# Peptides against a protein of PDB entry 3NZW, part 175

Target 1, 212 residues: chain A of PDB entry 3NZW
Amino acid sequence: TTTLAFRFQGGIIVAVDSRATAGNWVASQTVKKVIEINPFLLGTMAGGAADCQFWETWLGSQCRLHELREKERISVAAASKILSNLVYQYKGAGLSMGTMICGYTRKEGPTIYYVDSDGTRLKGDIFCVGSGQTFAYGVLDSNYKWDLSVEDALYLGKRSILAAAHRDAYSGGSVNLYHVTEDGWIYHGNHDVGELFWKVKEEEGSFNNVIG
Target 2, 222 residues: chain B of PDB entry 3NZW
Amino acid sequence: QFNPYGDNGGTILGIAGEDFAVLAGDTRNITDYSINSRYEPKVFDCGDNIVMSANGFAADGDALVKRFKNSVKWYHFDHNDKKLSINSAARNIQHLLYGKRFFPYYVHTIIAGLDEDGKGAVYSFDPVGSYEREQCRAGGAAASLIMPFLDNQVNFKNQYEPGTNGKVKKPLKYLSVEEVIKLVRDSFTSATERHIQVGDGLEILIVTKDGVRKEFYELKRD

## One batch from the design tools (peptide; made by RFdiffusion4, then SolubleMPNN)

Design b2_p22_7_s2 (from b2_p22_7 with P1Q P5R W7E T20M R21L)
Fold by OpenDDE base, seed 3:
Structure b2_p22_7_s2 (fold): chain B 212 residues (1-212), chain C 222 residues (1-222), chain A 22 residues (1-22)
Amino acid sequence: as target 1 above (212 residues)
Amino acid sequence: as target 2 above (222 residues)
Amino acid sequence: QLPPRAESAPPPPLPAAPAMLP
């Protein structure tokens, strides 16, 4: 798995691969590793597929209950804390989760929290999570700047996942891409890695270690 | 050490069409190298036009199917006989599976039916309740033999239009029920030849707007 | 919320294995 999220002048970019594995078996190439919690809040999935899918869906229910009770959308801080508190209660039980909670509220602005099953909760501007995270960081850190255009930021997110998909055997399938703004998240499509690789190679003149 | 799990073998396969879905399974039940039964159905009509199979450890599979059938019953009681949608059924099954997260059902679960738009739907589950809607899925002992075949023949993976130098992919299209049945039969006959835990009989449940139809075919009995 | 349960010993590999997003 490779997931990433980063803040920039235009909001948040979220990009993820879509491969699931069971050992050496490719279980799926089409897994949705982004859970749309609400129109303004996203969760990403790394680790155990069922653990992430189940508890982030549960988180969505808790966020909805908050909205009903408080007559206000839940903050990204509060949403991430709910998940963090939950996984902490299960500490030692064997949950496997590496998640990012990404969203926009008027109070917080664009916000990213990292939450994992070890009980770690971190606020930050840039996170890559999964077995391919180091490959993604290599591309992302080399090209990131706050002043990226939306177009360039979307491309950078997509390109970073592609790099990880190329080098990490546990990452691949396709890139799912999101842009989060004050008006909510926008889905920017599913990009098959097989097609995307050749397109990027041709347009950039990159991946020269692969002969077409 | 005590091992609470067994492996009863077998293989299951789901394929979604445009306005239908199929869920098929062999009827062989085994323990180790011994055939317990040559006809033990593992694909079930659960009502509300939903068919289900949980393949792996048969005791767990049967328990899960019974729980789901009971869930359907209670859904009707609690919601004025409302039909359970396939997507809601999938969510319910996730909760059944994940409810035993720390002592899982040792099964690969597949359900098939029609979505709310009348389109064929197949959902597959891991033992602890992760699920995905797919056009096709193989599960069980011979899944590793069949799934690549389905990728090629249902989703047309690695197929290109002739004369395009691999630049134009074969276009996706829905398969007819007759084409799907042929693929299912070819899948199971092939799997039976190469896997000792698959054989004896093939039962196919076909879901359409008109209900669930069953077909049976003999497989090799070796 | 599901109550925490004691972890069971992992079963031997079977055809049905949990999917992972490593």
Scores: peptide ipSAE 0.102, ipTM 0.756, DockQ to the pose 0.045; fails the geometry check
Fold by OpenDDE base, seed 5:
Structure b2_p22_7_s2 (fold): chain B 212 residues (1-212), chain C 222 residues (1-222), chain A 22 residues (1-22)
Amino acid sequence: as target 1 above (212 residues)
Amino acid sequence: as target 2 above (222 residues)
Amino acid sequence: QLPPRAESAPPPPLPAAPAMLP
C-alpha cells in the first residue's frame, strides 16, 4: 500500500494505490483505499483492509451523529480523535491501521491527521503511509511546495503514488486521486498504473531503468 | 497448540453479468486427504434474490450462512417485508464477520445477486469482513488457479485489439449467461484436474430478475 | 455494536488470508 496526503495553497491532495495482498498473493487490484466519510471528510486505508474499512465506516456514522446532535459538521480534529480513541481501546488486540483523516471545516481549514493502531495521532501537512511510503516521499518531498497550482499538486500526488507502485511490490493497480477544498472533496479519477506508467515515462523521460 | 479450525476444501466462484449473477461451488467436502462427502452443497439461496457461499471451514461457513439467513428474516420483520438489497446484505455480512474479528470465521465469503438497478452484483469478503463489489471472484482451495483465468476471460486482462501493437485494450463487455456458464464449467473442470480438494460435482446458482435457478454438473470423482 | 476486545493465541493460517493493505 501507498497512501499520501498533503496540504498546499489550494487545499489538500489525497492519492492512494489500489492493490490488496494476502502474503505474496495479489488479492485485488481495485481496492478503494479512500473512504468518503462525508462530502468534506476523507479517510485513507493502510494495514488491515477489514480493520480500516470497518472502523472508518463506523467513524462516518459517528461523524453523522455529531452533525445531527450538534447541528454542525464535525471538525477534522474531533473526527480523528474519535478514531484514535477507538483504536486505543483496542490496543494490543491486533488491529492494524495506518490512516489519514483529511478534511475541511470553516474553523480549521484544510486539515490532515495521521492515526494508526499504535495510538499515534499526528496533525501535519504531509504524510505518506504504507509499505511504499518511502518511495512516495522520495518524489513528494523533492517536488513539494506550498504554492503548487492545483494542477501541479494533483500531478505530484499521482506521480508520487506511481513511483511507489513501481518500486513497492505491495503497491499498484491504480491511483485514486482526490482534491479537498472548502467546498468538499473532488474525485479526480482512477488512473491505471499500467497505462499511467508508460504515459509518464514518455512525457517526462523518466523511469529510464525500464526499457520500452 | 490448539487448532480450532478445520479445512473442508472446495472452491467457489462468482461472476456478475449485465442482468444476472452466478455463484458456483463444487460439492466436494474433505478433511485432509479424505473425502467426507461428494455432494455437500455450499452455495445457498438466502432469499430476496441473494445467493451466498462461505468456503473454507464448513462449520464456520454454515454458521455464517445461518446467521445471514436469520438476518434476512429479521430484516423483513423490522421493515415490513422490505426486500434486502444486495449492498445492504454485503454491509450486514461485514458486521457478521467483523463481529468475530478476534476469532474469525475461517471462510472466504462470496454473495451474488442484482443491485437496485437490476445489474448483476458479486461481493467478496475476507475472513474478517473486508469487502468489495467485483465482476468476478474465485474463493477456496483452487482460487489461485481460477482467479488468473477469470482476470483474463471476464476482465480481459492482458488482451489487446489485434493489429494495435498492444496499444488498445480489448474493450470491457458483459458476458452472456451462456458464456459465463461455460467459463464456470471450464474453471471447475480445470481446477479439478489440478487440485485434490476440488471435484465430484458443480452446483451453479444463477440469479436473475425472475429468481434463482440451479444447475448441476458432474465433475471427476477421483 | 462494537466487537469485543479479545486477546488470544494467534490463529492458524486461514484458507483465505485476510486482505492486507501494507
Scores: peptide ipSAE 0.100, ipTM 0.746, DockQ to the pose 0.045
Fold by OpenDDE base, seed 2:
Formats: C-alpha cells, sequence, structure tokens
Structure b2_p22_7_s2 (fold): chain B 212 residues (1-212), chain C 222 residues (1-222), chain A 22 residues (1-22)
C-alpha cells in the first residue's frame, strides 16, 4: 500500500493505490483505500484492510452522530481523536492501521491527521503511509511546494503513488486521486497504473530503467 | 499447541453478470488427505435472493451462514418484511466476521445477488470482514488457480485488440449466463485436475430477478 | 492458515511530527 496526503495553497491532495495483498498473494487490485466519511472528510487505509475498513466506517457513523447532536460538522481534530482514542483502547490487541484523516472545516481549514494503531496521532502537512511510503516521499519531497497549482499538485500526488507502485511490490492497481477544498472533496478519477505508467514514461521521458 | 481451526478444502467462485449473479462451489469436504464427503453443499440460498458461501473451515463456515440466515430473519421481523439488499447484507456479514476479529472465522466468504438496480453483484470477504464488490472472485483451496483465469476471461486482463500492437485493450462487456456457466465449469474442472482438495461435484446457484436456481455437475472423484 | 487482506506491509515508524506550513 501507498497512501499520501499533503496540504498546499489549494487545499489537500489525497492519492492512494488500490492493491491489497495477503502475503505474496495479490488479493485485489481494486480496493478503495479512501473512505469518504462525509463531503468534507476523507479517511485513508493502510495496514489491515478489515481493521481500517471497519473502524473508519465506524468513525463515519460517529462523525454523523456528532453532526446530528451538535448541528455542525465534526472537526478534523475531533474526528481523528475519536479514531485515535478507539485504537488506543485496542492497543496491544493486534490492530493494524495506518490512517490519515483529511478534511476541511471552517474552523481548522485544510487539515491532515495521521493516526495509527500504535496510538500515534500527528497533525501535519505531508504524510505518506504504507509499505511504499518511502518511494512516494522520494518523488513528493523532491517536487513539493506550498505554492503548487491545483493541477500540479494533483499530478504530483498521482505521480508519487505511481513511483511507489513501480518500486513497491505491495502497491499497484490504480491511483485514486482526491482534491479537498473548503467546498469539500472532489474525486479526480481512477488511474490504472498500467496505463498511467506508460503515459507518464512517454510524456516525461522518465522510468528509463524500464525498456519498452 | 492446540489449533482450533481445521481446513476442509474446497473452492468457491462468484461471477456477476448484467442482470444475474452466480455463486458456485464444489461439494468435496476433506480433512488432511481424507475425503469426508463427496457431496457436502457449501453454497446456500439465504433468502431475499442472496446466496452465500463461506469456504475454509467448515465448522466456521456453517456457523457464519447460520448466523447470517438468522440475521435475515430478524431483519424481516424488525423492518416489516423488508427485503434485505445485497449491500446491506454485505455490511451485516462484515459485522458478523469482525465481531470475531480476535478469534476469526477461518473462511473466505462470497455472497452473490442483485443490487437495488437489478444488476448482478458479488461481494467477497476476508476472514475478518474486509469486503469488496467485484465482478468475480474465487475463494478457497484453488483460488490461486482460478482467480488468474477469471482475471483473463471475465475482466479481460492482458487481452488486446488484434492489430493494435497492444495499444487497445479488449473492451469490457457483460457475459451471458451461458458464458458464465461455461467459465465456472471450466474453472472447476481445471482446478479439480490440479488440486486434491477440489472435486466430486459442482453446485452452481444462479440468481436472477426470478429467484435462485441451482445446477449440478459431476467433477472428478479421484 | 487463511491470511487476512493487508493493504500493505507494516510501515516503518514516522519521524517527529512535521511543523505546519503557514
Amino acid sequence: as target 1 above (212 residues)
Amino acid sequence: as target 2 above (222 residues)
Amino acid sequence: QLPPRAESAPPPPLPAAPAMLP
């Protein structure tokens, strides 16, 4: 898995691969590693598929309950804290989760929290999470600027996941791409890695380690 | 150390069509190298046009299916005989599976039916309740033999239009029920040839708007 | 026996929390 999220002048970019594995077995190439909690809040999945899927869906329910009770959207801080508190209660039980809670509230602006099953909760501007995270960082850190255009930021997110998919055996399938703004998240499509790789290679003149 | 789990072998396969879905399973039940039964069905009609199989450790599979059937029953009681949708069924099964997260059902679960638009639907689950809607899924002992075949024949992976130098992929299309049945039969006959835990018989449950029908085919008994 | 699905191998630990950009 490779997931990433970063803040920039235009909001948040979220990009994830779609491969799931069970050992050496490719279980799926089409996993949805972004959970759309609400129109303004996304969760990402890395680690155990069931743990992430179950608890982030549960988180969605908690977020909805908050909205119903408080008559306002839950903050990204609060949403991430709910999840963090939950996984902390299960500390030592064997949950495997590496998640990012990404969203926009008027109070916070664009916000990213990293939450993992060790109980770590971090607010930050840039996170790559998963077995391919270091590969993604290699591209992302090399090209990241706060002042990226939306177009360039989207491409950078997509390109970083592609790099990870290329080098990490546990990442691949497709890139799911999101842009989060004050108006909510926008889905920017599913990009098959097989097609995307060749397109990028041709257009950039990159990936010259591959003959073809 | 005591192992509470067994492995009863077998293989299951789901394929979604446009207006139908198929869930198939062999009827062999084994322990180690011994055949316990040559006809032990593992694909079940659970009502509301939902078919289900939980393949792996049969005791866990049976327990899970029973619990789901009860869930369907109670859903009707609690919601004025409302038909349980396939997506809701999938969510329910997730909770059944994840409820035993720390002592999992050792099964690969597949359900098949029609979505609320009348389109074929197949949902697959890991042992602890992650689930995904897919066009096709193989589970069980011979899943590794069958799934690549399904990738090629259902999802047309690695197929390109002739004369395009690999530039144009074979377009996706729905398969007819007859085509799906052929693929299922070929999958299981092939799996039976190469896997000792698969064989004896093949039951195929076909879900359409008209209900669930069942087909049976003999497999090798070696 | 039956492995669960995994989105990835366990990632290495993250470094210290990054500072917020202005």
Scores: peptide ipSAE 0.043, ipTM 0.753, DockQ to the pose 0.154; fails the geometry check
Fold by OpenDDE base, seed 4:
Structure b2_p22_7_s2 (fold): chain B 212 residues (1-212), chain C 222 residues (1-222), chain A 22 residues (1-22)
Amino acid sequence: as target 1 above (212 residues)
Amino acid sequence: as target 2 above (222 residues)
Amino acid sequence: QLPPRAESAPPPPLPAAPAMLP
């Protein structure tokens, strides 16, 4: 898995691959590693698919309950804290989760929290999470600037996942791309890695380690 | 050391069409190298036009299917005989599976039916309740033999339009029920030849708007 | 052990079912 999220002048970019594996077996190439909690809040999945899918869906329910009780959307801080508190209660039980909670509220603006099954909860501007995270960081860190245009930021997110898909055997399938703004998240499509790789190679003159 | 799980072998396969879905399974039940039964159905009509199979350890599979059938019953009691949708069924099964997260059901689960728009739907589950809607999925002993074939023949992976130098992919299209049945039969006959845990009989449940139909075919009894 | 679906590095094998890793 490779997931990433970063803040920039235009909001948040979230990009993830779609491969699931069971050892050496490619279980799926089409896994949805972004959970749409509400129109303004996203969760990403790395680690155990069931753990992430189950508890982030549960988180969605808790966020909805918050809205009903408080007559206000839940903050990204509070949403991530609910998840963090939950996984902390299961500490040592064997949950495997590396998640990012990304969203926008009027109070916080665009916000990213990293939450994992070890009980770590971090607020930050840039995170890459998964077995391919170091490959994604290599591209992302080399090209990241706060002042990126939305177009350039979307491309950078997509391109970083592509790099990870190329080098990490556990990442691949497609890139799912999101842009989070004050008006909510916008889905920017599913990009098959097989097609995207050759397109990027031709347009950039990159990936020269591959003959073809 | 004591192992609470058994392995009863077998293979299951789901394929979604445009207005139908199929869920198929062989009827062989084994333990180690011994055939326990040559006809032990593992694909079930659960009501509300939902078919289900949980393949792996048969005791766990049967338990899970029974729990789901009971869930359907209670859903009707609680919601004025409302039909359980396939997506709601999938969510329910996730909770059944994840409820035993720390002592999982040792099964690969597939359900098939029609979505609320009348389109064929197949959902597959891992042992602890991760689920995905797919056009096709193989599960069980010969899944590794069949799934690549389905990728090629259902999803047209690695197929290109002739004369395009590999630049234009074969377009996705729905398969007819007849085509799907052919693929299912070819999958199981091929798997039977190369896997000792697959064989004896093939039972196919076809879900349409008119209900569930069953077909049976003999497989090699080796 | 049936593998669970995993999106990242395999969780330590549950006793019998292999996890799918994202």
Scores: peptide ipSAE 0.039, ipTM 0.752, DockQ to the pose 0.076; fails the geometry check

Design b2_p22_7_s3 (from b2_p22_7 with P1Q T20M R21L)
Fold by OpenDDE base, seed 5:
Structure b2_p22_7_s3 (fold): chain B 212 residues (1-212), chain C 222 residues (1-222), chain A 22 residues (1-22)
Amino acid sequence: as target 1 above (212 residues)
Amino acid sequence: as target 2 above (222 residues)
Amino acid sequence: QLPPPAWSAPPPPLPAAPAMLP
């Protein structure tokens, strides 16, 4: 798995691969590793598929209950804290989760929290999570700046996942791309890695370790 | 170390069509190298046009299917006999599986039916309840033998239009029920040849708007 | 309702292994 999220002048970019594995077996190439909690809030998935899918869906329910009770959308801080508190209660039980809670509220603006099954909760501007995270960071950190255009930021997110998909055997399938703004998240499509790789190689003159 | 799980072998396969879905399973039940039964059905009509199979440890599979069937009954009681949708069924099964997250059902679960638009639907689950909707899925002992074949024949992976120098992929299209049945039969026939835990009989449940139809085919009994 | 938080030994490898998003 490779997931990433970063803040920039235009909001948040979220990009993830779509491969699931069971050991050396490729279980799926089409997994949705982003859960759309509400129109303004996203969760990413790395680690145990069931753990992430179950608890982030549960989180969505808790967020909706908050909205109903408080007549206001839940903050990204509060949503991430609910998840963090939950996984902390299960500490030692064997949950495997590496998640980013990404969203926008009027109070907070664009916000990213990293939450994992070890009980870590971090607010930040840039996170890559999964077995391919270091490969993604290599590209992302080399090209990141706050003043990226939306177009360049989207491309950078996509390109970083592509790099990880290339080097990490446990990452691949496709890139799912999101842009989060004050108006909510926008889905920017599913990009097959096989097609994307050759396109990027040709356009950039990159990936010269591969012939063709 | 105490191992509470058995492995009863077998294989299951789901394929979604445009207006139908198929869930198939062999009827062999085995422990290690000993055939317990040559006809033990593992694909079930659960009502509301939903078919289900949980393949792996048969005791866990049977328990899960029974719980789901009971869940369907309760859904009717609580919601004035409303039909349970396939997507809601999938969510319910996730909760059944994840409810035993720390002592999982030792099964690969597949359900098939029609979605709310009348389109064929197949959902697959891992032992702890992660799920996705797919066009096809193989599960069980011979899943590794069948799934690559389904990738090629259902999803047309690695197929290209002739004369395009590999630049144009074969377009995705729905398969007819006859085509799907052929693929299922070929899959199980092939799996039976290469896996000792697969054989004896093939039961296919076909879900359409008119209900569930069952077909049975003999497999090798060796 | 939440499942009870308890550690259990992982099941032996199956053809049906838990899917991972590593």
Scores: peptide ipSAE 0.092, ipTM 0.749, DockQ to the pose 0.046; fails the geometry check
Fold by OpenDDE base, seed 1:
Formats: sequence, structure tokens, C-alpha cells
Structure b2_p22_7_s3 (fold): chain B 212 residues (1-212), chain C 222 residues (1-222), chain A 22 residues (1-22)
Amino acid sequence: as target 1 above (212 residues)
Amino acid sequence: as target 2 above (222 residues)
Amino acid sequence: QLPPPAWSAPPPPLPAAPAMLP
């Protein structure tokens, strides 16, 4: 798995691969590793598929309850804290989760929290999470700027996942791409890695380790 | 050390068509190399045009299917006989599976039916309740033998239009029920040849708007 | 409802391994 999220002047980019594995077996190439909690809040999935899918869906319910009770959308801080508190209660039980809670509130602006099953909760501007995270960071860190255009930021997110999909055997399938703004998240499509790879290689002159 | 799980082998396969879905399973039940039964059905009509199979440890599979059937019953009681949609069924099954997260059902679960638009739907589950809607899925002992074949023959993976230098993929299209049944039969006959835990009989449940139809085919009994 | 922590028995790796998003 490779997931990433980063803040920039235009909001948040979230990009994820779509491969699931069971050992050396490719279980799926089409997994949705982003859970749309609400129109302004996304959760990413790495680690155990069921753990992430179940608890982030549960988180969505908790977020909705908050909205009903408080008549206000839950903050990204609070949403991430709910999840963090939950996984902490299960510490030692064997949950496997590496998640990013990404969203926008008027109070916080664009916000990203990293939450994992070890009980770590971190606020930050840039996170890559999963077995391919180091590969994604290699591209992302080299090209990241706060002042990226939306177009460039979207491309950078997509390109970073592509790099990870290329190098990490546990990452691949497709890139799902999101842009989070003050008006909510916008889905920017599913990009098959096979097609994307050749396109990028041709356009950039990159991936010269592969002869096409 | 005591192992609470058994492995009863077998294989299951789901394929969604345009306006139908198929869920198939062999009827062999085995422990190690000993055939317990040559006809032990593992694909079930659960009502509301939903068919289900949970393949792996048969005791767990049967328990899960029974719980789901009960869930359907209670859904009707609680919601004025409303039909349980396939997507809602999938969510329910997730909760059944994840409810035993720390002592999982040792099964790969597949359900098939029609979505609310009347399109064929197949959902697959891991042992602890992660689920995905897919066009096709194989599960069980011979899943590794069949799934790549389905990728090629249902989803047309790695197939290209002739004369395009591999640049134009074979277009995706729905398969007819006859084509799907053929693929299922070919899959299971092939799996039977190469896996000792697959054989004896093949039951295919076909879900259409008109209900569930069952077909049976003999497999090798060796 | 939260799944209760129970006796932990990891499932066998074959044939029904949990899907992972590593």
C-alpha cells in the first residue's frame, strides 16, 4: 500500500493505490483505500483492510452523531481523536491500521492527521503511509512546494503514488486521487498504473530503468 | 498445540453479468486427503435474491450463513418486509465477520445478487470482514488457479485488439449467462484436475430478476 | 457495537488469509 496526503495553498491532495495483498497473493487491484466519511472529510487505509474499513466506517457514524448533537460538522482534530482513542483501547489486540484523516473545517482549515494502531496521532502537512511510503516520499519531497498550483499538486500526488507502485510490490493497480477544498473533497478519478506509467514515461522521459 | 480450525477445501466462484449474477461452488467436502462427502452443498439461497457461500472451514461457513439468514429474517421483521439490498447485505456480513475479529471465521465469503439498479453484483469478503464489489471472484482452495483465469476471461486483462501493437485493450463487455456458465464449468473442471480438494459436483446458483435458479454438473470423482 | 476482545486465534495463512493493505 501507498497512501499520501499533503497540504498546499490550494487545500489537500490525497492519493492512494488500490492493491490489496494476502502474503504474496494479489488479492485485489481495485480496492478503495479512501473512505469518504462526509463531504469534507476523508480517511485513508493502510494495514489491515478489514480493520481500516470497519473502523473508519464506524468513525463516519461517530462523525455523523457529532453533527446531529452539536449541529456542526466535526473537526478533523476531533474525528482523528475519536479514531485514535478507539485504536488505543485495542492496543495489543492486533489491529493493524495506518490512516490519515484529511478534511476541511472553517475552524481548522485544511487539516491532516496521521493515526495508527500503535496509538500515534500526528498533525502534519505531509504524510506518506504504507509499505511504499518511502518511494512516495522520494518523489513528493523532491517536488513539494506550498505554492503548487492545483494542477501541479494533483499531478505530484498521482506521480508519487506511481513511483511507489513501480518500486513497491505491495502497491499498484490504480491511483485514486482527491482534492480537498473548503467546499469539500473532489474525486479526480481512477488512474490505472499500467496506462499511467507509460504516459508519464513518455511525457517526462522518466523511468529510464524500464525499456519500452 | 490445539488448532480450532479445520480446512474442508472446496472452491467457490462468483461472476456478475449485466442483469444476472452467478455463484458457484463444488460439492466436495474434504479433510486433508479424505473425502468426507461428495455432495455437501456450500452455496445457499438466503432469500431476497441473495446467494451466499462461505468457503474454508465448513463449520464456520455454515455458522456464518445461518447467522446471515437469520439477519435477513429479522430485517424483514424490523423493516416491514423490506427487501434487503445486496449492498446492505454486504455491510451486514461485514459486521458478522468483524464481530469475531479476534477469533475469525475461517472462511472466504462471496455473495451474489442484483443491485438496486438490477445489475449483477458480486461481493467478496476476507475472513474478518473487508469487502469489495467486483465483477468476479474465486475463493477457496483453487482460487489461485481460477482467479487469474477470470482476470483474463471476464475482465479481459492482458488482451489487446489485434493490429494495435498492444495499445488498444480489448473492450470490456458483459458476458451472457451461457458464456458465464461455460466459464464457470471450465474453471471448475480445470481446478478439479489440479487440486485434490476440488471435485465431485458443481452447483451453480444463477440470480436474475425472476429469482434464483440452480444448476448441477458432475465433476471428476477421483 | 464494538467487537469484544476475545481469545485471539490468528487464522491460518491458507486458504483464507486476511486481505492486507501493507
Scores: peptide ipSAE 0.085, ipTM 0.746, DockQ to the pose 0.046; fails the geometry check
Fold by OpenDDE base, seed 3:
Structure b2_p22_7_s3 (fold): chain B 212 residues (1-212), chain C 222 residues (1-222), chain A 22 residues (1-22)
Amino acid sequence: as target 1 above (212 residues)
Amino acid sequence: as target 2 above (222 residues)
Amino acid sequence: QLPPPAWSAPPPPLPAAPAMLP
């Protein structure tokens, strides 16, 4: 798995691969590793598929209950804290989760929290999470700047996942891409890694270690 | 150390069509190298036009299917005989599986039916309740033999239009029920030749708007 | 035997200091 999120002048970019594995077996190439909690809030999934899918869906229910009770959308801080508190109660039970809670509220602006099954909760501007995270960071850190255009930021997110998919055997399938703004998240499509790789190679003159 | 799990072998396969879905399974039940039964059905009509199979350890599979059938019954009691949708069924099965997260059902689960738009639907589950809607899925002993075949023949992976020098992929299209049945039969006949835990009989449940139809075919009995 | 649950490979630990820009 490779997931990433970063803040920039235009909001938040979220990009994830879609491969699921069971040991050496490729279980799926089409897994949705982003949960759309509400129109302004996303969760990403890495680690145990069932753990992430189950508890982030549960988180969505808790967020909705908050909205009903308080008559306002839940903050990114509060949503991430609910999940963090939950996984902390299960500490030592064997949950495997590496998640990012990404969203926009009027109070917070664009916000990213990292939450994992060890009980770590971090606020930050850039996170890559999963077995391919170091490959994604290599591309992302080399090209990131706050003043990226939306187009360049979207491309950078997509390109970073592609790099990880190329080098990490546990990442691949496709890139799912999101842009989060004050108006909510926008889905920017599913990009098959096989097609995307050759397109990027041709356009950039990159991946020269691969002969076409 | 005590191992509570067994392995009863077998293989299951789901394929979604445009306005139908198919869930198929062999009827062989084994323990190690011994055939316990040559006809032990593992694909079930659960009502509300939902078919289900949980392949792996048969005791766990049977328990899970029974729990789901009971869940359907209670859903009707609680919601004025409302039909359970396939997506709601999938969510319910996730909760059944994840409820035993720390002592999982040792099964690969597939359900098939029609979605709310009348389109064919197949959902597959891991042992602890992660699930995905797919066009096709193989599960069980010969899944590793069949799944690549389905990728090629249902999803047209690695197929290109002739004369395009590999630049144009074969377009995706729905398969007819007759085409799907042929693929299912070819899958199981091939798997039977190469895997000792697959054989004897093939039972296919076909879900349409008109209900569930069953077909049976003989497989090699060696 | 059934394969292990999907995504059963543990992710590597996140680096302690994520990159932060102003």
Scores: peptide ipSAE 0.032, ipTM 0.754, DockQ to the pose 0.240
Fold by OpenDDE base, seed 4:
Parts: structure tokens; sequence; C-alpha cells
Structure b2_p22_7_s3 (fold): chain B 212 residues (1-212), chain C 222 residues (1-222), chain A 22 residues (1-22)
């Protein structure tokens, strides 16, 4: 898995691969590693598929309950804290989760929290999570700046996942791309890694380690 | 060390069509190298036009299917005989599976039916309840033999339009029920030849708007 | 509803490994 999220002048970019594995077996190439909690809040999934899918769906329910009770959307801080508190209660039980809670509230603005099954909860501007995270960071850190255009930021997110998909055997399938703004998240499509690789190679003159 | 799990082998296969879905399974039940039964159905009509199979350890599979059937009954009691949708069934099964997260059901679960728009639907589950809606899925002993074939023949992976120099993919299209049945039969006959835990009989449940029908075919009884 | 506590002994490897999003 490779997931990433970063803040920039235009909001948040979220990009994830879609491969699931069971050892050496490719279980799926089409997994949705982003949960759309509400129109303004996303969760990303890395680690155990069932753990992430179950508990982030549960988180969605808790966020909805908050909205119903408080008549206001839950903050990104509070949503991430609910998840963090939950996994902390299961510490040592063997949950495997590496998640990012990304969203926009009027109070917080664009916000990213990292939450994992070890009980770590971190606020930050840039996170890559999964077995391919180091490959993604290599591209992302080299090209990141706050003043990226929306187009450049979307491309950078997509390109970073592509780099990870190329080098990490556990990442691949497709890139799912999101842009989070004050008006909510916008889905920017599913990009097949095979097609995307050749396109990027041709357009950039990159990936010269592959003879094509 | 005590192993609470058995492995009863077998293979299951789901394929969604446009207005139908199929869930098929062999009827062989095995332990180690011993055939326990040549006809032990493992694909079940659960009501509400939902068919289900949980393949792996048969005791766990049967337990899970029974629990789901009970869930359907209770859903009717609690919601004035409302039909359980396939997506709601999938969510319910996730909770059944994840409820045993730390002592999982030793099964690959597939359900098939029609979605709320009348389109064919197949959902597959891992042992602990991750699930995905897919056009096709193989589970069980010969899943590794069948799934690549389904990728090629259902999803047209690695197929290109002739004369395009590999630049244009074969377009996705729905398969007819007859085409799907042919693929299922070819899958199981092929798997039977190469896997000792697959054989004896093939039972196919076909879900349409008119209900569930069953077809049976003989497999090799080696 | 919370899942039950961990089993006292590690279960054997499942024939079908849980899907991972490594």
Amino acid sequence: as target 1 above (212 residues)
Amino acid sequence: as target 2 above (222 residues)
Amino acid sequence: QLPPPAWSAPPPPLPAAPAMLP
C-alpha cells in the first residue's frame, strides 16, 4: 500500500493506490483505500484491510452521530481523536492500521491527522503511509512546495503514488486521487497504473530504467 | 499445538452479469487426502434473492451461513418483511466475520444477487470481513488457478483490439448467462484436473429477477 | 459492537490469508 496526503495553498491532496495482497498473492487491484466519511472528511486505509474498513466505517457512524447530536459537522481533530481512542483501547490486540483523517472545517481549515494502531496521532502537512511510503516521499519531498497550483499538486500526488507502485511490489493497481477544499472533497478519478506509467514515461522522459 | 481449524477444500466462483449473478461451487468435501463426500453442497439460497457460500473450513462456513440466514429472518421481523438488499447483506456479513476478528471464521465468503437497480452483484470477503463488490471472484483451494482466468475472460485483462498494436483495450461488456455458465464450467473442469481438492460435482446457483435457479454438472470423480 | 478479546493462543495461519493493505 501507498497512501499520501499533503496540505498546500489550494487545500489537501489525497492519493492512494488500490492493491490488496495476501502474502505474495494479489488479492485485489481495485480496493478503495479512501473512505468518504462525509462531504468534507476522508479517511485513508493502510495495514489490515478488514481493520481499516471496519473501524473507519464505524468512525463514519460516530461522525454522523456527532452531527446529529451537535447539529454541526465534527472537527477533523475530534474525528481523528475518536479513532485514536478506539485503537488505543485495542492496543496489543493485533490491529493493523495506518490511517490519515483528512478534511476541512470552517474552524480548522484544511487539516490532516495521522492515526495508527500503535496509538500514534499526529497533526501534519505531509504524510505518506504504507509499504511504499518511502518511495512516495522521495518524489513528494523533492517537488513539494506550499505554492503548488491545484493542477501541479494533483499531478504530484498521482506521480508520487506511481513511483511507489513502480518500486513497491505491494502497491499498484490504480491511483485514486482526491482534492479537498473548503467546499468539500472532489474525486479526481481512478488512474490505472499500467496506462499511467507509460503516459508519464513518455511525457516526462522518466522511468528510463524500463526499456519500452 | 492444537489446531482449531480444518480445511475441507473445494472451490467457489461468483460472476455478475448485467441482470443476473451466478455463484458456483464444487460439491467435493475433503480432509487431507480423504474424500468425505462427493456431494456436499456449499452454495446456499439464503432468501431475498441472495446466494451465499463460505468456503474453507466447512464447520465455520456452515456456522456463518446459518448466522446470516438468521440475520435475514430477524431483518424481516424487525422491518416489516422488507427485502434485505445485497449491499446491506454484505455489511451484515462483515459484522458477522469481524465479530470473530481474533478467532476468525476460516473461510472465503462470496455472496451473489441483484443490487437495488437490478444489476448483478458479487461481493467477496476475507476471513475477517473486508469486502469488495466485484464482477467476478474465485475462492477456495483452486482460486489461484481460476482467478487469473476470470481476469482474462470476464474483465478482458491483457486483451486488446486487433490491429491497434496493443493501444486499444478490448472494451468491457456484460456476458450472457450462457457465456457465464460456459466460463464457470470451463473453470471448474480445468481446476479439477490440477487440484485434488476440487471435483465430483458442480452446483451453480443463478440469481435473476425471477428468483434463484440451480444447475448441476458432473465433474471428474477422481 | 466491539470485537471480542484476542484469542488466548495465536490461531494457525488461515488458508486464505486476510487481505492486507501493506
Scores: peptide ipSAE 0.090, ipTM 0.752, DockQ to the pose 0.046; fails the geometry check

